# Ledger of designs, part 1: peptides against a protein of PDB entry 3NZW

Every score and structure here is a prediction.

Target 1, 212 residues: chain A of PDB entry 3NZW
Amino acid sequence: TTTLAFRFQGGIIVAVDSRATAGNWVASQTVKKVIEINPFLLGTMAGGAADCQFWETWLGSQCRLHELREKERISVAAASKILSNLVYQYKGAGLSMGTMICGYTRKEGPTIYYVDSDGTRLKGDIFCVGSGQTFAYGVLDSNYKWDLSVEDALYLGKRSILAAAHRDAYSGGSVNLYHVTEDGWIYHGNHDVGELFWKVKEEEGSFNNVIG
Target 2, 222 residues: chain B of PDB entry 3NZW
Amino acid sequence: QFNPYGDNGGTILGIAGEDFAVLAGDTRNITDYSINSRYEPKVFDCGDNIVMSANGFAADGDALVKRFKNSVKWYHFDHNDKKLSINSAARNIQHLLYGKRFFPYYVHTIIAGLDEDGKGAVYSFDPVGSYEREQCRAGGAAASLIMPFLDNQVNFKNQYEPGTNGKVKKPLKYLSVEEVIKLVRDSFTSATERHIQVGDGLEILIVTKDGVRKEFYELKRD
Unless a header shows other numbers, all headers, positions and changes below count from the first letter of the chain.
Peptide ipSAE is a variant of ipSAE made for these designs: the mean of its two directions, with the distance scale d0 fixed at 1.0 Angstrom where the peptide's residues are scored. Compare it only between designs on the same protein; published cut-offs may not carry over.
A fold fails the geometry check if it doesn't show the stated peptide or something in it is severely misdrawn.

## One batch from the design tools (peptide; aimed at target 2 P104)

Design b1_p8_1 (made by RFdiffusion4)
Pose (drawn by RFdiffusion4):
Structure b1_p8_1 (pose): chain A 212 residues (1-212), chain B 222 residues (1-222), chain P 8 residues (1-8)
Amino acid sequence: as target 1 above (212 residues)
Amino acid sequence: as target 2 above (222 residues)
Amino acid sequence: SYLEELMS
């Protein structure tokens, strides 16, 4: 698994791979590691497939309950805390999840929270989570500028997940892109590494090691 | 010490067609190197046009299928006999499985039917509720032998248009019920050849808008 | 994981 989310001039970019594993066995190449909590909230998934899916789906129901009660969209900070506090209650029971809660509110602007099963909760501009996180950091950190165009930022996030899908035996499948503005999240497609790799290699001249 | 889990072998397979779906499984049940039964059904019609199989530790698989069938019964009781759609059944199974997160049903579960548009549907589950909708899935002992074959023959993976210099992928034309039954039977004869826990018989459940049909085929008994 | 053990 490789997931990343970063803030910049144009809002937030979220990118994830779609590989699921059972050890060295590729269980699936077509899993959804991003959950659309609501029109302005996204959650990313890494770790235990069931723990992430179950608790993030549950988080969505908790966020919706807040809107009915308070007649107002839940903040990114509060939404990430609900998950952070829930996971903390289970500390020591073996839950396994590296998670990012990304969204936009007038009150907070573009906002990213890293939340994991250790109970750690961190607000930040850039996060890469999962077995492939360092590979994504390598490409993302060395080309990141606050002033990236929406187009360039979407590409960098995509390219970073691609770098991880190439080098991490436990990452791959396809790349799912998202862009977050004050009008909510915009889905930017599912890019199969099976074609995305060769296309990026030709057009970019990178991945110079692998013989084509 | 006491081990609450065992391994009863068996292999299951699910393929979704445009307006049908199939869930197949060998009828052999095993413990270690012995055969408990050559015919012990492992794929079940649970009503509302849903078939399911929970493969791995059979006691857990039976408890789960029994609990789900009772769930459909109560769904009707509590919701004015409304039909449980396959997507709803999948989320329901997720909660049943995750409910034992800290003492799991040790099974790999697949269900099949039609979605609300009448299209074929297959869902497969992790032991603790992780699930996804798919075109096909192999589960159980020979899953590692069969899933690669299905990626090739069902989803045409790694296959290209001849003479296109590997540039044009083989189109994703869709399989008929006849072509699917062939892939299923070939899959199980192959699995019976290479995996000692697969054999004796093959039972397929076909699901259409008209309901659930069954077909049975013998397999090698060695 | 549970699925890794099941597949093994």

Design b1_p8_1_s1 (made by RFdiffusion4, then SolubleMPNN; from b1_p8_1, 4 letters changed)
Fold by OpenDDE base, seed 4:
Structure b1_p8_1_s1 (fold): chain B 212 residues (1-212), chain C 222 residues (1-222), chain A 8 residues (1-8)
Amino acid sequence: as target 1 above (212 residues)
Amino acid sequence: as target 2 above (222 residues)
Amino acid sequence: SVLAELLA
């Protein structure tokens, strides 16, 4: 898996691959590793697919309950804290989760929290999470600027996942791309890695380690 | 050391069509190298036009299917005989599976039916309840033999329009029920040839708007 | 294994 999220002047970019594996077996190329918690809040999945899918869906329910009770959207901080508190209660039980909670509230603005099953909760501007995270960081860190245009930011997110898909055997399938603004998240499509790779290679003159 | 799990072998396969879905399974049940039964169905009609199979350890599979059937029953009691949708069924099954997260059902689960738009639907689950809707999925012993075949023949992976120099993919299209049945039969006959845990019989459940029908075909009894 | 937990 490779997931990433970063803040920039235009909000948040979230990009993820779609491969799931069981050992050497490619179980799926079409896994949805972004959970749309609400129109303003996204969760990403890395680690155990069931753990992430189950508990982030549960988180969605908790967020909805918050809205019903408090008559206000839950903050990204609070949402991420709920998840963090939950996984911390299971510390040592064997949950495997590396998640980013990304969203926008009027109070917080665009916000990203990293939450993992070790009990770590971090607020930050840039995170890559998963087995391919270092590959994604290599591209992302080299090209990141706060002042990126939305178009360039979207491309950078997509391109970073593509790099990880190329080098990490456990990442691939497609890139799912999101842009989060004050008006909520916008889905920017599913980009098959096979097609995307050749397109990017041709347009950039990159991936010269591959002949063809 | 006691192992609470067994492996009863077998293989299952789901394929969604436009207005139908198919869930098929062989009828062989084994333990190690011994055939326990040559006809032990593992694909079940669970009501509400939902068919289900949980392949792997048969005791766990049967328990899971039983629990799901009971869930359907209670759903009707609690919701004025409302039909359980396939997506709701999938969510319910996730909870059944994840409820045993720390002592999982040792099964690969597939359900098939029609979605609320009348389109064919196949959902597959890992042992602990992650799930995904797909056009096709193989599970069980010979899944690794069949799934790549389905990628090629259902989703037309690695197929291109002739004369396009690989630039134009073969367009996706729904398969007819007849075409799907052919693929299922070819899948299982092929799997039977190469996997000792697959064989004896093939039972296919076909879900349409008119209900569930069953077809049976003999497989090699080796 | 096919019956292993899926990793994402």
Scores: peptide ipSAE 0.352, ipTM 0.828, DockQ to the pose 0.245; fails the geometry check
OpenDDE base, seeds 1, 2, 3, 5: peptide ipSAE 0.335, 0.344, 0.331, 0.349; ipTM 0.819, 0.832, 0.831, 0.828; seeds 1, 2, 3, 5 fail the geometry check

Design b1_p8_1_s2 (made by RFdiffusion4, then SolubleMPNN; from b1_p8_1, 3 letters changed)
Fold by OpenDDE base, seed 5:
Structure b1_p8_1_s2 (fold): chain B 212 residues (1-212), chain C 222 residues (1-222), chain A 8 residues (1-8)
Amino acid sequence: as target 1 above (212 residues)
Amino acid sequence: as target 2 above (222 residues)
Amino acid sequence: SVLAELLS
């Protein structure tokens, strides 16, 4: 798995691959590793598929309950804290989760929290999470600027996942791309790695170690 | 170390069509190298036009299916005989599986039916309840032999339009029920040849708007 | 492992 999220002048970019594995077996190439909690809040999934899917769906329910009780959307801080508190209760039980909670509220603005099953909860501007995270960081850190245009930021997110998909055997399938703004998240499509790789190679003149 | 799990072999396969879905399974039940039964059905009509199979450790599979059938019953009691939708069924099964997260059912679960738009639907689950809607899925002993075949023949993976120099993929299209049945039969006959835990009989449940139909075919009884 | 993993 490779997931990433970063803040920039235009909001938040979220990009993830879609491969699931069981050992050396490719279980799926079409997994949805982003949960759309509400129109303004996203969760990413890395680690155990069932752990992430179950508890992030549960988180969605808790967020909805908050909205019903408090008559306002839950903050990104509070949503991430709920998840963090939950996984902390299971510390040592064997849950495997590496998640990013990304969203926008008027109070917080665009916000990203990293939450994992070890009990770590971090607020930050840039996170890559998964077995391919170091490959994604290599591309992302080399090209990241706060002042990126929306177009450039979207491309950078997509390109970083592509790099990870290329080098990490446990990442691949497709890139799912999101842009989060004050108006909510916008889905920017599913990009098959098989097609995307050749397109990027041609346009950039990159991946020269691969003969086409 | 104590191992509470058995392995009863077998293989299951689901394929969704445009307005139908199929869930198929062999009828062989085996322990190690000994055939316990040549006809032990493992694909079940659970009501509300939902068919289900949980393949792996048969005791766990049977328990899970019984629990789900009971869930359907209670759903009717609690919601004035409302039909359980396939997506709601999938969510329910996730909870059944994840409820035993720390002592899982040792099964690969597949359900098939029609979604709320009348389109064929197949959902597959891992032992602890992660699930995905897919056009096709193989589970069980010979899943690794069948799934690549389904990738190629259902999802047209690695197929390109002739004359396009490999630049245009074969377009996705739904298969007819006849085509799906052919693929299922070919899958199981092939799997039977290469896997000792698959054989004896093939039972196919076909879900349409008119209900569930069953077909049976003989497999090698080696 | 029979469990699906989104390896982190």
Scores: peptide ipSAE 0.151, ipTM 0.821, DockQ to the pose 0.300
OpenDDE base, seeds 1, 2, 3, 4: peptide ipSAE 0.140, 0.143, 0.244, 0.149; ipTM 0.813, 0.827, 0.845, 0.822; seeds 2, 3, 4 fail the geometry check

Design b1_p8_1_s3 (made by RFdiffusion4, then SolubleMPNN; from b1_p8_1, 4 letters changed)
Fold by OpenDDE base, seed 3:
Structure b1_p8_1_s3 (fold): chain B 212 residues (1-212), chain C 222 residues (1-222), chain A 8 residues (1-8)
Amino acid sequence: as target 1 above (212 residues)
Amino acid sequence: as target 2 above (222 residues)
Amino acid sequence: SVLADLLS
């Protein structure tokens, strides 16, 4: 798995691969590793598929309950804290989760929290999470700027996941791409790695370790 | 060390069509190298046009299916006999599986039916409740033999339009029920040839708007 | 199944 999220002048970019594995077996190439919690809030999944899917879906329910009770959308901080508190209760039980809670509220602006099953909860501007995270960081860190255009930011997110898919055997399938703004998240499509790789290679003149 | 799990072998396969879905399974039940039964059905009609199979450790599979059937009953009681949708069924099964997250059902679960738009639907689950809607899925002993075949023949993976130098993929299209049945039969006959835990009989449940139909075919008994 | 283990 490779997931990433970063803040920039235009909001948040979220990009993830779609491969699931069971050991050396490719279980799926089409897993949805982004949970759309609400129109303004996304969760990403890395680690155990069931753990992430179950508890982030549960988180969505908790966020909805908050909205009903408080007549206000839940903050990204509070949403991430709910999840963090939950996994902390299961600490030592064997949950495997590496998640990013990404969203926008008027109070917070664009916000990203990293939450994992070890009990870590971090707010930050840039996170890559999963077995391919270091590959994604290599591309992302090299090209990241706060002042990226939306177009460039989307491309950078997509390109970083592609790099990880190329080098990490446990990442691949496709890139799912999101842009989060004040008006909510926008889905920017599913990009098959097989097609995307050759397109990017040709347009950039990159991936020269592979003979075309 | 005590192992609470068994492995009863077998293989299951789901394929979704445009307005139908199929869920198939062999009827062999085995422990180690000993055939317990040559006809032990493992694909079940659970009502509300939902068919289900949980393949692996048969005791766990039976327990899970029984719990789901009971869940369907209670859903009717609680919701004025409302039909359980396939997506809601999938969510329910996730909760059944994840409820035993720390002592899992040792099964690969597949359900098939029609979605609320009348389109064929197949959902597959890992032992602890991760699930995904797919066009096709193989599970069980010979899944590793069948799944790549389905990738190629249902999802047309690695197939390209002739004369395009591999630049244009074969377009996705739904298969007819006849085509799907052929693929299922070919899958299981092939799997039977190469896997000792697959054989004896093939039972196919076909879900359409008109209900669930069953077909049976003999497999090798060796 | 897993999506993939986190890199520690």
Scores: peptide ipSAE 0.066, ipTM 0.815, DockQ to the pose 0.085
OpenDDE base, seeds 1, 2, 4, 5: peptide ipSAE 0.130, 0.123, 0.126, 0.122; ipTM 0.805, 0.818, 0.811, 0.810; seeds 1, 2, 4, 5 fail the geometry check

Design b1_p8_1_s4 (made by RFdiffusion4, then SolubleMPNN; from b1_p8_1, 3 letters changed)
Fold by OpenDDE base, seed 5:
Structure b1_p8_1_s4 (fold): chain B 212 residues (1-212), chain C 222 residues (1-222), chain A 8 residues (1-8)
Amino acid sequence: as target 1 above (212 residues)
Amino acid sequence: as target 2 above (222 residues)
Amino acid sequence: SPLAELLS
């Protein structure tokens, strides 16, 4: 798995691959590793598929309950804290989760929290999470600027996942791409790695160690 | 170390069509290399036009299916005989599986039916309840032999339009029920040849708007 | 393990 999220002048970019594995077996190439909690809040999935899917769906329910009780959307801080508190209760039980909670509220603005099953909860501007995270960081850190245009930021997110999909055997399938703004998240499509790789190679003149 | 799990072998396969879905399974039940039964059905009509199979450790599979059938019953009691939708069924099964997260059912679960738009639907689950809607899925002993075949023949992976120099993929299209049945039969006959835990009989449940139909075919009884 | 993993 490779997931990433970063803040920039235009909001948040979220990009993830879609491969699931069981050992050396490719279980799926089409996994949805982003949960759309509400129109303004996203969760990413890395680690155990069932753990992430179950508890992030549960988180969605808790967020909806908050909205019903408090008559306002839950903050990104509070949503991430609910998840963090939950996984902390299971500390040592064997849950495997590496998640990013990304969203927008008027109070917080665009916000990213990293939450994992070890009990870590971090607010930050840039996170890559998964077995391919170091490959994604290599591309992302080399090209990241706060002042990126939306177009450049979207491309950078997509390109970083592509790099990870290329080098990490446990990442691949496709890139799912999101842009989060004050108006909510916008889905920017599913990009098959098989097609995307050749397109990027041609346009950039990159991946020169691969002979086409 | 104590191992509470057995392995009863077998293989299951689901394929969704445009207005139908199929869930198929062999009827062999085995322990190690000893055939316990040549006809032990493992694909079940659970009501509300939902078919289900949980393949792996048969005791766990049977328990899970019974629990789900009971869930359907209670759903009717609690919601004025409302039909359980396939997506709601999938969510329910996730909870059944994840409820035993720390002592899982040792099964690969597949359900098939029609979604609320009347389109064929197949959902597959891992032992602890992660699930995905897919066009096709193989589970069980010979899943690794069948799934790549389904990738190629259902999802047309690695197929390209002739004359396009490999630049245009074969377009996705739904298969007819006849085509799906052919693929299922070919999958199981092939799997039977290469896996000792698959064989004896093939039972196919076909879900349409008119209900569930069953077909049976003989497999090698080696 | 038969469990699907989104390896982190």
Scores: peptide ipSAE 0.135, ipTM 0.823, DockQ to the pose 0.301
OpenDDE base, seeds 1, 2, 3, 4: peptide ipSAE 0.126, 0.113, 0.114, 0.131; ipTM 0.816, 0.825, 0.827, 0.826; seeds 2, 4 fail the geometry check

Design b1_p8_2 (made by RFdiffusion4)
Pose (drawn by RFdiffusion4):
Structure b1_p8_2 (pose): chain A 212 residues (1-212), chain B 222 residues (1-222), chain P 8 residues (1-8)
Amino acid sequence: as target 1 above (212 residues)
Amino acid sequence: as target 2 above (222 residues)
Amino acid sequence: FFWDYTLP
């Protein structure tokens, strides 16, 4: 698994791979590691497939309950805390999740929270989570600027997940892109590495090692 | 010490057509190197046009299928006999499985039916509730032998248009019920050849708008 | 046997 989310001039970019594993067995290449909590909230998934899916779906129900009660969209900070506090209650029981809660509120602007099953909760501009996180950091960190165009930022996030899908035996499948503005998240497609790799290699001239 | 889990072998397979779906499984049940039964059904019609199989530790698989069937019964009781759609059944199974997160049903579960648009549908589950809708899925002992074959023959993976210099992928035309039954039977004869826990018989449940039909085929008994 | 979206 490789997931990333970063803040920039144009909001937030979220990119994830779609590989699921059972050890060295590729269990699936078409899994959805991003959950749309609501029109302005996204959650990313890494770790235990069932723990992430179950608790992030539950988080969505909790955020919806907040809106009915408070007649207002839940903040990114509060939404990430609900998950952070829940996971903390289970500390030591073996839950396994590296998560990112990304969203936009007029009160907070573009906001990203890293939340994991150790109970760690961190607000930040850039996060890469999962077995392939360091591979994504390598490409993302060396090309990141706050002033990236929406187009360039979307590409960097996509390129970074691609770098991880190439080098990490436990990452791959396809790339799912998202862009977050004050009008909510915008889905930017599912890009199969099976075609995305060769296309990027030709157009970019990178991945110079692999013979084509 | 006491081990609450055992392995009863068996292999299951699910393929979704445009307006149908199939869930197949061998009828052999095993413990270690012995055969407990050559015919012990492992794929079940649970009502509301849903078929399911929970393969792995059979006691757990039976308890789960029994609990789900009872769930459909109560769904009707509590919701004015409303039909349980396959997507709703999948979410329900997720909660049943995750409910035992700390003492799991040791099974790999697959269900099949039609979605609300009448299209074929297949769902597969992780032991603790992780699930996804798919075109096809192999589960159980021979899953590692069969899933690659299905990626190739069902979803045309790694196949290209001849003479297109590997530039044009083989189109994703869709399989008829006849073509699917062939792939299923071939899959199980192959699995019976290479995996010692697969054999004796093959039972297929076909699901259409008209309901659930069953077909049975013998397999090698060695 | 359990599905994983892997972590380090």

Design b1_p8_2_s1 (made by RFdiffusion4, then SolubleMPNN; from b1_p8_2, 4 letters changed)
Fold by OpenDDE base, seed 3:
Structure b1_p8_2_s1 (fold): chain B 212 residues (1-212), chain C 222 residues (1-222), chain A 8 residues (1-8)
Amino acid sequence: as target 1 above (212 residues)
Amino acid sequence: as target 2 above (222 residues)
Amino acid sequence: MFWELGLP
C-alpha cells in the first residue's frame, strides 16, 4: 500500500494505490483505500483492510452524528481525535491501521491528520503512509512546493504513487486521486498503473531502468 | 495444543453479469485427506434474492450463514418486510464477521445478487469483514487456480486488440448467462483435476430478477 | 488469509 496526502496553496491532494495482499497473494487490484466520510472529509487506509474499512466507516457514522447533534460539520481535528481515541482503546489488541484524515473546514482550512493503531496522532502538511511510503516520499519531497498549481499538484500526487507502485511489490493496481478544497473533495479518477506507467515514461523520459 | 479451526476444503466462485449473478460451489467436504461427504451444499439461498457461501471451516461457514439468514428475518420484522439490498447485506455481513475480529470465522465469504439498479453484483469478504464489490471472485482451496483464469476470461486481463501492438486493451463487456455457466464449469472441472479438495459435484445458483435458479453438475469423484 | 494494505 501507498497512500499520500499533502497541503498546498490549492488545498489538499490525496492519492492512493488500490492493491490488497494476503502474504504473497494479490488479493485485489481494485480496493478503495479512500473512504469518503462526508463531502469535505476523507479517510485513507493502510494496514488491515477490515480494521481500516470497519473503523473508518464507523468514524463516518460518528461524524454524521456530530453534525446532527451540533448542527455543524465536524472539524478535522475532532474527527481524527475520535478515531485516535478509538484505536487507543484497542491498543494491544492487534489492530493494524495507518490512516490519514483529510478535510477542509472554515475554521481549520485544509487539514491533514495522521492516525495509526499505535495511538499516534499527528497534524502535518505532508504524509505518505504504507509499505511504499518511502518511495512516494522520494518523488514527493523532491518536487513539492506550497505554490504548486492544482494541475501540478494532482500530477505530483499521482506520480508519487506511481513511483511507489513501481518499486513496492505490495503497491499497485491503480491510482485513485482526490483534490480537497473549501468546496469539498473532487474525485480525479482511477488511473491504472499499467497504462499510467507507460504514459509517464514516454512523456517524461523517466523510468529508464525499464526497457520498453 | 488445541486448534479450534478445521479446514473442510472446497471452492466457491461468483460472477456478476449485466442483469444476473451466479454463485457456484463444489459439494465436496473433506477433513485432511478424507472425504466426509460428496454432496454437502455450501451455497445457499438466503432470501431477498441473495445467495451466500462462506467457504473454509464448515462449522464457521454454517454458523455465519445461519446468522445472516436470521439477520434477513429480523430486517423484515424491523422494516415492514422491506427487501434487503445486496449492498446492505454486505454491510451486515461485515459486522457479523468483524464482531468476531479476535476469534474470526475461518472462511472466505462471497455473496451474489442484484443491486438496486438490477445489475449483477458479487461481494467478497475476508475472514474479518473487509469487503469489495467485484465482477468475479474465487474463494477456497482452488481460488489460486481459478482467480487468474477469471481475471483473463471475465475481466479480459492481458488481452489486447489484434493489430494494435498491445496498445488497445480488449474492451470490457458483460458475459451472457450461458457464457458465465461455461466459465464456471470449466473452472471447476479444471480445479478438480489439480486439487484434491475440489470435486464430486458442482452446484450453481443463478440470481435473476425472477428469482434464484439452481443447477447441478457432476464433477470427478476421485 | 486476512487482506492487508501493506504497512512498513
Scores: peptide ipSAE 0.516, ipTM 0.833, DockQ to the pose 0.956
OpenDDE base, seeds 1, 2, 4, 5: peptide ipSAE 0.507, 0.515, 0.514, 0.510; ipTM 0.819, 0.828, 0.826, 0.825

Design b1_p8_2_s2 (made by RFdiffusion4, then SolubleMPNN; from b1_p8_2, 4 letters changed)
Fold by OpenDDE base, seed 3:
Order: structure tokens, then sequence, then C-alpha cells
Structure b1_p8_2_s2 (fold): chain B 212 residues (1-212), chain C 222 residues (1-222), chain A 8 residues (1-8)
């Protein structure tokens, strides 16, 4: 798995692969590793598939309850804290989760929190999470700047996941791409890695380690 | 040391069509190298046009199916006999599975039915409740033999339009019920040839808007 | 048989 999120002048880019594995077995190439909690809030999934799906769905319910009770959307800080507190209660039980909670509120602006099953909760501008995270960081860090255009930022997110899919055996399938703005998240499609790879290679002249 | 789990073998397969879905399973039940039964059905009609199979450790599978059937019953009680949708069923099954997260049901679960738009639907679960809707899924002992075949024949993986130099993929299209049944039969006959835990009989449950139909075919008994 | 979204 490779998931990433980063803040830039145009909001937040979220990009994830879609491969699930069971040992060496490719269980699926089409898994959704982003949960759409509400129109302004996303969660990403890495680790145990069931742990992530179950608890991030649960988180969605908690966020909705907050909205109903408080008559306002939950903050990204509060949403991430709910999840963090939950997994901390299970610390030592064997949950496996590496998550990012990404969203926009008027109070916070565009915000990203990293939450994992060890109880770590971090706010930041850039996170890559999963077995392919270092590969994604290599591309992302090399090209990131705050002043990226939306187009360039979307491409960078997609390109970073592609790099990870290329090098990490546990990442692949497709890239699911999101852009989060003040108006909410926008889904920017599913990009098959097989097709995307050759397109990028041709257009960039990259991936020269692979002979076509 | 006591091992609470067994492995009763078998294989199951789900395929979604345009307005139907199929869930099939062999009827062999085995422990180690001993055939316990040549006809032990493992695919069940659970009501509300939902068929279900939980393949692996039969005791766990049976328990899970029974719990789900009870869930369907309670859903009717609580919601004025409202039909349980396939997506809601999937969510419920996730909770059943994840409720035993730390002592899991040792099963691969597949359900099949129609979604709220009348389209065929197949949902697959891991032992602790992660799930995905797919067009097809093989589970159980011979899943590794069948799933690649389904990738090729249902999802048309690695198939390209002739004369396009491999640049144009074969377009996705729904298969007819007849085509699906053929694929299922071919899958299980092939699996039976190469896996000792698959054989004896094949039971296929076909879900349409008109209900659940069952078909049975003999497999090799060796 | 557990599905994983791999972590390092």
Amino acid sequence: as target 1 above (212 residues)
Amino acid sequence: as target 2 above (222 residues)
Amino acid sequence: GFWSFGLP
C-alpha cells in the first residue's frame, strides 16, 4: 500500500493505490483505500484492511453524530482525535492502522492528521503512509512546493503513487486521486497503473530502467 | 496443543451479471485427506434474495451463516419486513466477522444478490470483515487456481483488441447467465483435477429478480 | 487469508 496527502496553496491532494494483499497473494487490485467521511473530510487506509475499514467507518458515524449534536461539522483535529483515542484503547491488542484524516474547516483551513495504531497522532503538511511510502516520498519531496498549481499538484500526487507502485510489490492496481478544497473534496478518478506507467514513461522520458 | 480451527476444504465462486448473480460451491467436505461428505452444501439461500457461503472451517462457516440468517430475521422485525439490501447485508456481515476480530471465523465469505438498482452484486470478505464489491471472486482451497481464470474470462484481463498492437483493451461487458454457468462449471471441473479438496458435486445458486434458483452438477469423485 | 494494505 501507498497512501499520501499533502497541503499546498490550492488545498490538499490525496492519492492512494488500490492493491490489497494476503501474504504474497494479490487479493485485490481495486480496493478503495479512501473513505469519504463527509463532503469535506477524507480518511486513508493502510495496515489491516478490516481494521481500517471498520474503524474508519465507525469514525464516519461518530463524525455524523457530532454534526447532529453540535449542529456544525466536526473539526479535522477532533475527528482525528476520536480515531486516535479509539486505537489507543486497543493498544497492544494487535490493531494495524496507518491513517490520514484530511479535511477542510473554516476554523482550521486545509488540515492533515496522521493517526496510527501505535497511538501516534501528528499534524503536518506532507505524509506518505504504507509499505511504499519511501518511494512516494522520493518523488514527492523532490518536486513539492507550496505554490504548485492544482494541475501540477494532482499530477505530483498521482506520479508519486505511480513511483511506489513501480517499486513496491505490495502497491499497485490503480491510483485514486482526490483534491480537497474549501468547497469540499473532488474525486479526480481512478488511474490504472498499467496504463498510467506507459503514459508517464512516454511523456516524461522517465522509468528508463524499464525497456518498452 | 489444542487447535480450535479445522480446515474442511472446498471452493466457492461468485460472479455478478447484469441482472443476476451466481454463487457456486463444491459439495466436498474433507478433513486432511479424508472425505467426510461428498454432499455437504455450503452455499445457502438466506432470504431477501441473498445467497451466502463462508468457506474454510465448516463449523465457523455454519455459525456465521446462522448468525446472518438470524440478522435477516431481526432486520425484518425491526424494520417492518423491509427487504435487506445486499449492501446492508455486507455491512452487517462485516460486523459479525469483526465482532470476533481477536478469535476470527476461519472462513472466506462471499455473498451474492442484486443491488438496489437490480444489478448483480458479489461481496467478498476476509476472515475479520474487510469487504469489497466485485464482479467475481473465488474463495477456498482452489481460489488461487480459479481467480486468475476469472480475471481473464470475466474481467478480460490481458485481453486486447486484435490489430491494435496491445494498445486497446478488450472492452468490459456483462456475461449472460449461460456464459457464467459455463465458466463456473469449467472453473470447478478444472479445480477438481488439480486440487484434492475440491470435487464430488457442484451446487450453483442463481439469483434473479424472480428469486433464487439452484442447479446441481456432478464433479469427479476421486 | 487476512487482507492487508501493507505497512512497512
Scores: peptide ipSAE 0.554, ipTM 0.850, DockQ to the pose 0.975
OpenDDE base, seeds 1, 2, 4, 5: peptide ipSAE 0.541, 0.550, 0.548, 0.545; ipTM 0.837, 0.847, 0.841, 0.840

